# Ledger of designs, part 68: peptides against a protein of PDB entry 8HF1

Target 1, 320 residues: chain A of PDB entry 8HF1
Amino acid sequence: NVMLYATKPTEVMVSFPHQEQVLTVTRLISAEIEKFYVSLDLMNIGVQPIRRSKSLQCLRDPSKKSFVKQLFNDFLYQMKEYGIYAASIAIISLIVEFDIKRRQAETLSVKLMHRTALTLCEKIRHLLVQKLQDMTYDDDDDNVNTEEVIMNFSTPKVQRFLMSLKVSFADKDPKDICCLVFVERRYTCKCIYGLLLNYIQSTPELRNVLTPQFMVGRNNISPDFESVLERKWQKSAIQQFRDGNANLMICSSVLEEGIDVQACNHVFILDPVKTFNMYVQSKGRARTTEAKFVLFTADKEREKTIQQIYQYRKAHNDIA

## One batch from the design tools (peptide; made by RFdiffusion4, then SolubleMPNN)

Design b2_p14_4_s4 (from b2_p14_4 with V1L D2P S14E)
Fold by OpenDDE base, seed 2:
Structure b2_p14_4_s4 (fold): chain B 320 residues (1-320), chain A 14 residues (1-14)
Amino acid sequence: as target 1 above (320 residues)
Amino acid sequence: LPPIPELDLPPLPE
């Protein structure tokens, strides 16, 4: 029971200015997604055969439209919370997913729905990449992955996160690093992973220091839709982190799902700590003598965050 | 309860 270990990590706060990156491009993208939702609601995808029901009753599968909307809503969240650069990576994940769903479509109507979603993702990708290129004089795709572009097109939260990694890990021995990064949403793990890969590659002080991996929790809502590939990948990522082939792991609610990772010397909570369980489980991974538990907060929410952490500390001490 | 220290970080890029 992680609660029983008297882990005394040093709790540290990182504040960031509350700036909504309200760019014209983000407004345009949001408006295009909203228009797409209207069109999607008008699409007749027909009656889908329920493979799992012994009943030959073809039901209209609202879950297929719901899933499409969920992916775009998650993308909009990532764009808002992490910025345009992170969104440019997040959109690729949607492209891949919709292309898979398009290829797996059993009906022409479902195939067309996923094709329309894919076409929108390609348009969004183009808009994002063009905006990233506005700061690059050179048309080369590699020039959008510089430290400068990543920093400039990231939210203050992500900027402070990247700076905290640089300050914490610059020129350190990779073997001395065992870092967890917690994020709220499943798809954020992959987005932040892609961002970190590019940032680490563009940052000489980190290039040979940090090797990131990511891990997403099991989809408890639909475990049967988890591809065999996703399960294999999760197992491989955990193993690489255990073997020291990766020293930074980006996680969602994985620890709440009972996935055990080694004792870490750094735990970063990138998103707000919403539950006492999340606080205890994540903090309980910072088990080394000099372990740091780093919290990110907007300046406006700093006092509220501090009070919440004090409540969680008190509650944890009352149980211990 | 001990205060939560702030991590000193360089300024944000302009």
Scores: peptide ipSAE 0.342, ipTM 0.877, DockQ to the pose 0.821
Fold by OpenDDE base, seed 5:
Structure b2_p14_4_s4 (fold): chain B 320 residues (1-320), chain A 14 residues (1-14)
Amino acid sequence: as target 1 above (320 residues)
Amino acid sequence: LPPIPELDLPPLPE
């Protein structure tokens, strides 16, 4: 039980300004998604026959419209929370998912719905990539993956996170690094992973220092959506991190599932700590000597975050 | 309770 070890990592805070990047492109994308929702609500998908073998998700949404809306809402959240660069990576995951769903569609109406969603995702991808290219003189897709483009098209939270990685790990021995990065949502793990791969490749001080991986908690809601490939990837990623072939692991609520990962010297909490359990479990991974537990907070929420951490520290000390 | 130190970071790009 991770709660029984009085881990005393050094808790560190990183503040970031609450800037709503009001870009014309983000407004256009949001308007296109809202227009799509109106069209989606008008689509007659019919009552799909309840087959006994339908996943729990097919029982919850026989029309599959709510799932489509969920993926776009999750994308809009990523674009808002992490920025346009992160959104350009996140949209690829939607494209892959809707193409799979289009191929798996049992009816022409459902196939058409996923095709329409896919067409919108390709339009969004083009708008995002075009905006990233506005800072590049060359139309080459590889030129959008520079440190400068990543930084300028990321939210202040992500900018401060990337700076924190650079300051913490520049020119260090990769063997001396065991880092966890916690995010709230499962889809954010893959998005931040893709962002970090590109950032590390564009940053000479980190290129041979950080080897990122990601893990997503088991989808208890729909085991049928976890491809055999995703389950193999998750097992491989955990093993690579255990073997030291990866030294930075991006996680969601994985600790709630009791995944045994090694003692880490750095734990970054990129998203707000919402529960005492998340605080204790994530902090409980920072077990090495001089381990750091780094919290990210908006300037507006700084005082509230500090008070919440003091309450969690008190509650943890009363149990330990 | 010990204060939570802030990480010293360079300014954000403008």
Scores: peptide ipSAE 0.341, ipTM 0.877, DockQ to the pose 0.825
Fold by OpenDDE base, seed 1:
Structure b2_p14_4_s4 (fold): chain B 320 residues (1-320), chain A 14 residues (1-14)
Amino acid sequence: as target 1 above (320 residues)
Amino acid sequence: LPPIPELDLPPLPE
């Protein structure tokens, strides 16, 4: 019960400008995905035989088309919320997933569907990488992972997040750092992890200071649906964080009951706090008065965010 | 309720 620790961390806010940087490349990518959805709707993939494959998801989407659309919608969300640089990492996760699904396809029609999705992902990846290279004078892929490229192709939210990490940790002993970063979506954990690895590697002040890990929350469905690899990764990541081999953990807000992560001295809430439970659970990881609970908000939503936090503080005090 | 302080951060890159 995270509720038992009455220790109130210092709440801090980071505001960022609400700029929808609508780059031409993001419009092109969105238009290509929309064209793909039209083509996908026209694809006859047949009724998949209800093979009792243990995944309830295979039962819910007999066409597997909704899953394909979900992944692309999640990618579009990632590109919008975190920027082009984050999108260049996020698209790799789609490529991996569609290649797995293509190889596991039980029918030629399903194989073709996943192949078409994969081809689109490779096109999107190329468009993103090309756009990242527009800032680099050298055509080398390594030049797209600079601090400058990461900052310039990230949303103001991500820019302020990276700056907040730099300001908070540049002069700290790695052993004194125990940081949690909460994000809303499961796929964002891996994307922000990849972004942070590249940012930390490109930022001398952080290179030997921050060691990130990520933890994907349990899918609320069944522990049976987590791949053995995902479960091993989660256990390893949590253990590394407990042992101090990692000092920054990226978590989805769906950290339900049972992941006993140690008390942290920094908790960053990168995405909006949508529920009282998320507020209490995330804040309850910062157990000292010296601990910082950092909230990110768009300038336009600042007042609403403050009011919501005051309501949550009141509700938390009424229960404690 | 105590105000929520804003973290002092350098300007965003232009």
Scores: peptide ipSAE 0.341, ipTM 0.876, DockQ to the pose 0.813
Fold by OpenDDE base, seed 4:
Structure b2_p14_4_s4 (fold): chain B 320 residues (1-320), chain A 14 residues (1-14)
Amino acid sequence: as target 1 above (320 residues)
Amino acid sequence: LPPIPELDLPPLPE
């Protein structure tokens, strides 16, 4: 029970300016997704035979349209919260998912629905990549994965996160680093992982220092619906982090009771701390004497965030 | 309760 260890990590704040990147490309992409939702609502895909697995009845609209909308809404969230560069990685995950669903389609109407979603994702990918290329003056170097492009097309939150990693870990021994990064959403883990791989590769001071991995918590959806590949990936990622072959782990949930992760010296909370349980469980992973617990907040929300953390500290001290 | 220190970071790129 992680609650019983009175870990006293140093709590640290990182503030960032609240800048909504109001780029023309983000407005265009949002408008194309809205047009697609109107088209999707008009699609007659018929009544799908509900396979009588009791557990799926509540979560999947029998139309499968809700799942398509959920993936695009998660993409729009990632584009808003993390920026255009992160969105260019996030869209690839949608392309892969819609291609799998297109191939698994039992009806022509469902196959067409997933094909239309896939075509929209390809259009969005081209718009994002074109915008990333607009900063490369040299027509010959199609490499949008530079430190400059990553920084300029990331939100202030992500910029401050990347800078905090550089300041915290530049020229350190990889063996002395055990870092957790918490994010709110499952799909964000893979997006931030891809961004970090490219950033670390473009940053000489981090290239041989940080080895990232990502872990998605167990689906509340029955373990029967997790792909065998996802389960193998999760087990491999945890094992690499335990063995020290990875020293930075991105997580969307506090590792549920039973995933024993070693004591970490750094815990980054990239997204807002929404619950006392999330605060206690994430802070409880920072177990070394000099452990840092780093919180990110918009400047506008800084005072509110500080007051909330003081309330959580008080509540934690009253239970401990 | 001790104040929450701010991490000293270089300025954001323009």
Scores: peptide ipSAE 0.339, ipTM 0.877, DockQ to the pose 0.838

Design b2_p14_5_s1 (from b2_p14_5, 5 letters changed)
Fold by OpenDDE base, seed 1:
Structure b2_p14_5_s1 (fold): chain B 320 residues (1-320), chain A 14 residues (1-14)
Amino acid sequence: as target 1 above (320 residues)
Amino acid sequence: SPLSYVPPELIPEP
C-alpha cells in the first residue's frame, strides 16, 4: 500500500514553452496517413472469421482496420508530443508490428492491408531520417544519433527532460541513482527508451552513468495478449532495476498493477498527471524528502498544473 | 536551437 509512507518528496516543476513545431515533414507525414486512411476505408478485407480468440479485442474489431488506425494515431501522437527524433524511433515499432501482422495474416486481403501499412511506415521512416540528416553533413544513419540532432528534433518538453537528466546525473556514481520516468502511453515507453539510449551514448557525462530500462504495463484488457516475450522482458527489466544493473526505469501506468518498484530518489513525470491514482502511485515511489518528484508542464498550463497538484495533495492528506 | 536549461521550480505549499 503506497500510502503508508508519510515522507513527502520535494515536488518540483519544469516549464517548457508551448511551441508546436509545425515542420513541413510532419505535415507531409500526416497527409500521407490521412490518404492511407481513405484507402484503408475503401479496402474490402472481408468479415474476419470470429476465431474464438478468448480476447474480447479480436471480437471488437472484425476488420482489424481500427487497430491499424490506432497504431498510426499513436505514432502521430508521439511525433507531436515528443518530436521528429522520437517519431523516427516510434515508426520502427509500427514497422515491426505490421510485418508481424502481415506474416500472420489469414487472408490475402488482410495481408495486403498490412503490407500497404508497412509500405507507408517505410516511407515515413525515410522522410523522418532524411529530415534528421539535414543537420548532418554525412549520409550515414549513425550520424543522426548525436546529442545535437536529438535535441534539435525533440519537442521543448523532451529537451527540458533531457537537460534535466543531464544536469541531475552528469558524472554521478551510477549506484546513487534510482530514477523513474513516467509516461502516459505504453508505446511511449519504448520510444523514450530508444531516445534515451542514443542520448546517453552521445552524452559523455551520462554514458557510463545512466543505464535505462523500460517497463510496459500489462494490457489490462487481456493478460493473455502479453506475449511470453513481453512478460520475460518486463520481468528482466524489473530485476535489472532491482539489482542496480539499471538505474533509470521508464514506465507507464504499470504501478496500478501492483508492480513493486523500489524507492527512487528521482521521479520524472514526462506527461501530464491525469489522475489522482497516478499522482499518488508515482509520488509514492519517491519516499524521502531528498527525493525529487519532477513534473513537466507547458508554460500556458503552469497555473492549472499547480492547482491540480494542490487538489491532489489535499485529497491525499484527506485519505492519509 | 535547443532550449537552455531551466532549473526546476519548487511547487509551493498552498
Scores: peptide ipSAE 0.473, ipTM 0.933, DockQ to the pose 0.862; fails the geometry check
Fold by OpenDDE base, seed 4:
Structure b2_p14_5_s1 (fold): chain B 320 residues (1-320), chain A 14 residues (1-14)
Amino acid sequence: as target 1 above (320 residues)
Amino acid sequence: SPLSYVPPELIPEP
């Protein structure tokens, strides 16, 4: 029972300014996705033969359109919450998924639907990459993966997160680091992982210090549809983190599935703490002496965040 | 320009 033996971590908060200005490129991308949704609703893809696997009946719209909209909605969320740089990584994951679905399509109409989604993702990728390149004055260096580009095209939340990592871990021994980063959404784990790989590689003080991994929870929709590759990757990522070959793990609600992760000295909560269970489970991983539990909050939501943490502390003390 | 570093604020005990 994780609650009984947890040393109380130091709970700290990092505030960030609310980003009021939406860039023209993000508005254009959002408008192109909305235009695509109108087109998608008009597509006749026919009745797909429901393969009678008992587990698939409840959650996947047989139209497959809802899954396409879900991926673009998750992309729009990542672009809004993490910024243009994170969005440039997130869109690649959509391209890969839609290409797989296009190849697996049993009908020409479904194949065309996934092809149209793929073409939109390629257009979005070009718009994002072009915007990242607009800051490189030198026409010759197509390298959008610099510390400067990452920082300038990340949201204030992500900027504060990256700076907090740099200050916390610069020139530390990799063996002394056991860090968890919690995010709300499954797809965010891979996006933030890609961002961190590029940031660590661009930051000399972190290159030989931080080795990130990511963990995604089991697909609650169907364990049978998790690719053998995804399951192997998850097992390998957990094992690397246990063996100390990785010292930073990005995860979502994976702790609810009984995945035992070692005691950590740092726990970063990148997204809002929405549930008491998430608070207790994530905080309960910060078990070392002098462990830090770090929250990120918008300045406008600072007081509300503090009050929410007080309610969670009270509820935790009433159960303990 | 990116934000400068700000040290984390301690969340007080109530």
Scores: peptide ipSAE 0.464, ipTM 0.931, DockQ to the pose 0.872
Fold by OpenDDE base, seed 5:
Structure b2_p14_5_s1 (fold): chain B 320 residues (1-320), chain A 14 residues (1-14)
Amino acid sequence: as target 1 above (320 residues)
Amino acid sequence: SPLSYVPPELIPEP
């Protein structure tokens, strides 16, 4: 038994200042969502007939109101954690979801509820895009997708992440790159993917270097919600990453499901490491010689992050 | 203005 000394990746951290971007637009959007929740609670959508299809969702929210609130709460979280630019991408996913739900609505009351949510999303999209355009001096360049706009309307965490990508991968051979980016939430994978596509296209040093993909773990909560299209997309994204047609993969809890991906030379943890399992599984993908495991931490949480990593290292060494 | 680049810090051994 050659114990292949699995070369432990170099563990590094990137600190970022805790700046609450207190923008008037983010306060306005939050207030409009709260006002919408009051109106949503007053909507009489009737008792939905309990269809015999034991989808866990029909059991959890017969009114479908909690699902609407969940999507807006998830959006508010993305706007806070990743910034206004990421929020402008995230809102498009809500628009698509509410339009699908509006078309699939079995009752006029449910159709009206999703229509009202969709109207709010279009208002939010307009407010976000208008705020991104405030930095474009030239009225003729409707291109809110510049490196400058992306950086200025991203949180300090996302700014440090994008800078770390630029410095790590500028002008490198795409074949020498195998990068994983871990995020906590499923919907963040698609949001950060859209942000990275625009950032890479606006950054000449990365345009022909990084080819991003995203994958989302299986929705164990509702297999009925995973469209056949989403499952096909996930399989295709994994295959593209295995074949080297993509060299950067954005993942959520995918490794907890035992998805086998190749050995990577870079692993970025964009969100806090909350569990020992997440630490071991994500770190265990950084298997190449000189592999890097990069953590992002707020300056105020730096010491707590270090202590948590020490506990995880100790626990990992006691099992190995 | 966006933040300046800061190099990653090595997480020391305890």
Scores: peptide ipSAE 0.452, ipTM 0.930, DockQ to the pose 0.837
Fold by OpenDDE base, seed 2:
Structure b2_p14_5_s1 (fold): chain B 320 residues (1-320), chain A 14 residues (1-14)
Amino acid sequence: as target 1 above (320 residues)
Amino acid sequence: SPLSYVPPELIPEP
């Protein structure tokens, strides 16, 4: 088995305190989204023409409301898991998406629905930016992108992650770095990418060292809704990482989809390893002689994480 | 205040 000759990566864990960043602003935002869901359920978006069905039967498209709720649920998850700073980036992605959907709306009712969602996103963005500015004496938008602001408004997990990157890669040759960062959710890739761009720019030791890219898995649930632009962007991001024009790649589920990337010297698992396949595939990318496989765990979940890794190691050895 | 750096812990071999 050629896999037996692969140098096993050093498996390490970084613990972080389980601290829910329960700020007044996060509670307010959650409550505004909940109020919006009630309003959204009351909205009559009418009957939508099913373009793909040869049947002239206009069905109510629950998928449009479901998609709006999915985006806000993913935003709420990102705000909880990564913090207010990450949420300020995540909300921009929702703004862009809802503006696209608003412009593409075939009916006035659907256009209004996306407009209402967009208006909520703009309100949320304002609340987040105001909270970031509370630590900055200066009204300049650039002052919210400092290392200090990023760190203070990030969750303990993200703080430990950023510090682990800084210590691992400070003043290194960019050519010697091949790093993967795995996240669970598709939208988290873009959020963490934006956070890393700002963090790297604000951190002199990393500014010319790390060049991040991101890659999202294919939407297997709705491959037909993947824009040609998203596919082109994914192809470009992979190519930049292969060519060494990017040395850090943020991924969600990409390896499970058979997207091949080069052997890496660092693999960071930012979110909990939920599946054996994720463990094997992500660990299997750390193939250099000094490769590190880094897990992040809450202190409370430390023992459970260790036991889960032992189970995965055992299962992997039983297959090998 | 942001967390201080903590070195990664080795996950021991079972």
Scores: peptide ipSAE 0.469, ipTM 0.932, DockQ to the pose 0.854; fails the geometry check

Design b2_p14_5_s2 (from b2_p14_5, 5 letters changed)
Fold by OpenDDE base, seed 2:
Structure b2_p14_5_s2 (fold): chain B 320 residues (1-320), chain A 14 residues (1-14)
Amino acid sequence: as target 1 above (320 residues)
Amino acid sequence: APLSYQPPELIPEP
């Protein structure tokens, strides 16, 4: 029981200014996605064969359109919460996903739907990369992955997070680091992972110090071939973290589902703690001596965050 | 310009 063995980590808070990156590019991208949703709703994808139903009745599969909308909604969330640099990484994940779905499409209409989504992702990628290049004099894709570009095109939350990592881990022995980073959404794990890879590579003090991995929550909805690959990848990522080949793990609710990882000395909560279970499970991973539990909060939500933590502490003490 | 570093604030015991 994680609750019974929880050490008392030092609970700390990092505040950040609540500034929405209201860039013209983000408005354009949002408007293009909204236009695409209207077009998507008008698309006749026909009747899809139900493979698993004993019913010979082909049903219209709204789940395929819903999945496309979910991916773009998750992208819009990542762009808003983490910034346009993170969005440039997130869009690549959508490109890969829609290309897989396009190749797996059993009907021409479904294939066309995923192709149209893919074309939109390519347009979005171009708009994002072009905006990142506006700060670089050189058209080289490598120049968009500098510490400066990452920081300038990240939200205040992500900036504070990256700086907290830099200060916490600069020039440390990799063996002394066991860090968890909790995020709310499964797709954010991969996005923040890609951002951290580029940030670590661009930051000399973190090169060869931090080796990130990520974990995505299992998609319980479709045990398709992708779910087998995801499961294999999750096992490998966990094993690398256990073996010390990775010392920073980005995760969502996966650790709440009873995936055991070693005692960590740092736990970062990048997104708001929305549940008591998340609080207990994440805090319960900070088990080493001098372990730190780091929360990120907007300045405007500071008091509300503190009060929420006090409620969670009280509730935890009432159960302990 | 990116934000400057801000040290983490201790969440006091109530």
Scores: peptide ipSAE 0.481, ipTM 0.934, DockQ to the pose 0.851
Fold by OpenDDE base, seed 4:
Structure b2_p14_5_s2 (fold): chain B 320 residues (1-320), chain A 14 residues (1-14)
Amino acid sequence: as target 1 above (320 residues)
Amino acid sequence: APLSYQPPELIPEP
């Protein structure tokens, strides 16, 4: 019961300017996805044979089109919320997923649909990588994974997050660090993990200090569709974090699934706290002496965020 | 230019 150990972590807030970076490349990518949705709606993929697999996924998306739209909508969200650099990592996950779905396609029409989605993802990847390269004055260094490129092509939220990590953990003993990073969406865990790997590798003060890992929640839709590899990865990631072989864990709504992780000294909430349960569960992991609970908020939403935290504190004190 | 570091603000106890 996380609620019974009311250790009061220090609750802090990091504000960031609301910059809608309306980059031309972001508009082009959004327009290409919208054009693809029109084309996708016109595709006749026929009635798919309902495999008698009890998978709730076949019930939610008999056309397999809504799953394709969901992945692109999640990508558009990541591009907006985390920036172009994070989007360049996120698009690789779509490429992998659509290639798997293309290979598993039982009909030529479904195979063509996933091929068209894959072709769009490759076009988006090229547009993103080209934009990241526009800052490298040296034509010869294809290395878009520098601290400078990561920072310049990340949203103000992600910039403040990365700087908060750097200042909090520079030159510390890895054994003294137990950090959780909460994100709203499952796909964001892998995207932020990839971004952090590149940022840590580009930042000398963090290279031998932070070892990140990520954990995605169990797919509530069907435990049978989680690849045996994904389930093995999740178990390994949790074990590495318990053993201290990883000291930073990126997670989504993991705490609702009864996954017990150790007491942490830092908890970062990268996305808005939408529920009282999320507040109590995430805060309840900051249990060490002098533990920090760090929120990120846009300057425009600062007062609304503070009032929401006061409401959650009051509700927590009334139940505890 | 990327944002400079900003120290976290304490959310006061009400």
Scores: peptide ipSAE 0.477, ipTM 0.933, DockQ to the pose 0.863
Fold by OpenDDE base, seed 5:
Structure b2_p14_5_s2 (fold): chain B 320 residues (1-320), chain A 14 residues (1-14)
Amino acid sequence: as target 1 above (320 residues)
Amino acid sequence: APLSYQPPELIPEP
């Protein structure tokens, strides 16, 4: 039994100040969403006949109103947690989703509900883009994707993350990079992916160094929502990362699903480590001799984070 | 203004 001394990755922490970005635009967007919820509750969409489709969603919300509220709540979380630049990317995903659902609507009432949600999303998109343009003198939509705009309209956590990427990977050989970025929520993977694409394009030192990809876990709640296209895309994304055609993978809960990825030299935990399993599995991907395991924490949560890591280290040593 | 770079801190052994 060669006890492969599993080279323990270097565990490091990046702290960030807790700044509530109290922007007038974020308050306005939140108020417009709350006003929309009042309107949504008043919409008579009828009792949709429970089609005997074994889809757990038809069982959870026969009205489909809770799903609309969930997407907007997920957007509000994204805007709060990652900033208004990330929100400008996240809103596009809502527009796409509601447009699909509007086209698939079996009733006029459901079609109108998704149309009103789309109208709100377009208003939110305009408010976000207009706010990003306040830093640009030129009305060209491409000017909002600069390193400066991305950094100024991102939360302190995202700023520290982007700076950590820049310092860690500037002018490196792309072959020497195998990076995982863990996030809590599935929709965050796509949002952070879009943000990273724009940031890498606007950062010469990372251009042609980092090739990002994203992966979301299987939708265990509704296999009907995973388009055949999304499942094909996930398989392709994993394969690109295995083949070295992508060297940075953004993922959520992937390790709980037993997705086997190669040994990485960098693992970034962008969101708080909530479970021992997430700690062990994510840390267990940092397997190279000089592997780094990077945690992001608010300054106010620093001590609590350290104590949680000590508990996880102890528990991991007791089972190893 | 965006935050200045800070180097990552080692999480000490207990």
Scores: peptide ipSAE 0.479, ipTM 0.935, DockQ to the pose 0.870
Fold by OpenDDE base, seed 3:
Structure b2_p14_5_s2 (fold): chain B 320 residues (1-320), chain A 14 residues (1-14)
Amino acid sequence: as target 1 above (320 residues)
Amino acid sequence: APLSYQPPELIPEP
C-alpha cells in the first residue's frame, strides 16, 4: 500500500496596505452616476411586453432599469477594488453592452435610456483615459498601457498581485506553468484579463511566458440569458487551458459549478475567501508537487484572515 | 509611488 500522501499545497499570504484611493476623478465619476440614477428613475420606459409570462399583470419591466443600475454598480465596485486602470478596461465592456442593448431596443423610450447610459460611459471613459495620460508626456493613447501607468493607477492589492506574478513566473518555461486566479465577481474576470494582457505585453520577462484566459461561471440566472457567444468563449477558453495553449486562467465560481480543470502548481486568491466551499474547491486545484496557494489580504484584516483559514483547515480535516 | 515587492508569508499549521 503506497500511501499516496496527497502533497498538500503550501499556503501563503501576501499583505497589502488598505488605501482608499480617494482621487478627484473617482468622486466626479461617482457623482455623475448618482445624477444619472436620479434621471433614470424619472424616465418613463413604458410597458415592456414580457414574451414568456402569460400573466397580463407584470407589464412593468423594472428589470431593464435595474440591469442598467447593476452594470454601473459593478463598474463602481471594479474602480474601488482594482483602481482607475482596471476601471478604464471595465468601462469598455459597459459601452459594448449598452450599444448592443440600444440596437436591440424594441421601443424609442428604451432606445433613449440605453443611449443616455452609453453617453455617460463615453464621458467616464474620457475622464479615466485623461487621468491615465497625466503621467505620460506624449498624448498617444498607446502610452497609457505601460508597466509604470498600470502599477501607479492600480490598487495596492493589484500591485502586490502583479509583482507576485512577475517574481513567480519571470523567464520560466511556459509549459511548467499552470496557474489559476480566483476572483469573487463575474465582471472582474474580464477586467483582470484585460489588465493582465496589457501588463504581460508591457513586461518583457512575461511576454513569452504567460498566456492568460478567463472563464465566467454560469449565471445562476436561467441559461437562456447566456449568449451563444459567451458559451462558445467558455468552451474555447477551457479547451485552450487543457491543451496548454493558455497557462493562466482567471475564474469566478467555476469550480462550484463542476467545471473540471487540470491540477495546477499555482492558485492565486485575489479577493477575500468568503466561504468554506470556495476555500476547499480553490485549494483542491493546487495538486502538483510544490504547489502554492496564495491569499491576498489587507494588513488590517491579516489576523482575521489567518483565523478564518485555521477554521476552514479544521473543518476540512473533520470531513476528510 | 508603487509598492515594493513583499515576499509571501507562510501560513503555519496551528
Scores: peptide ipSAE 0.469, ipTM 0.931, DockQ to the pose 0.848

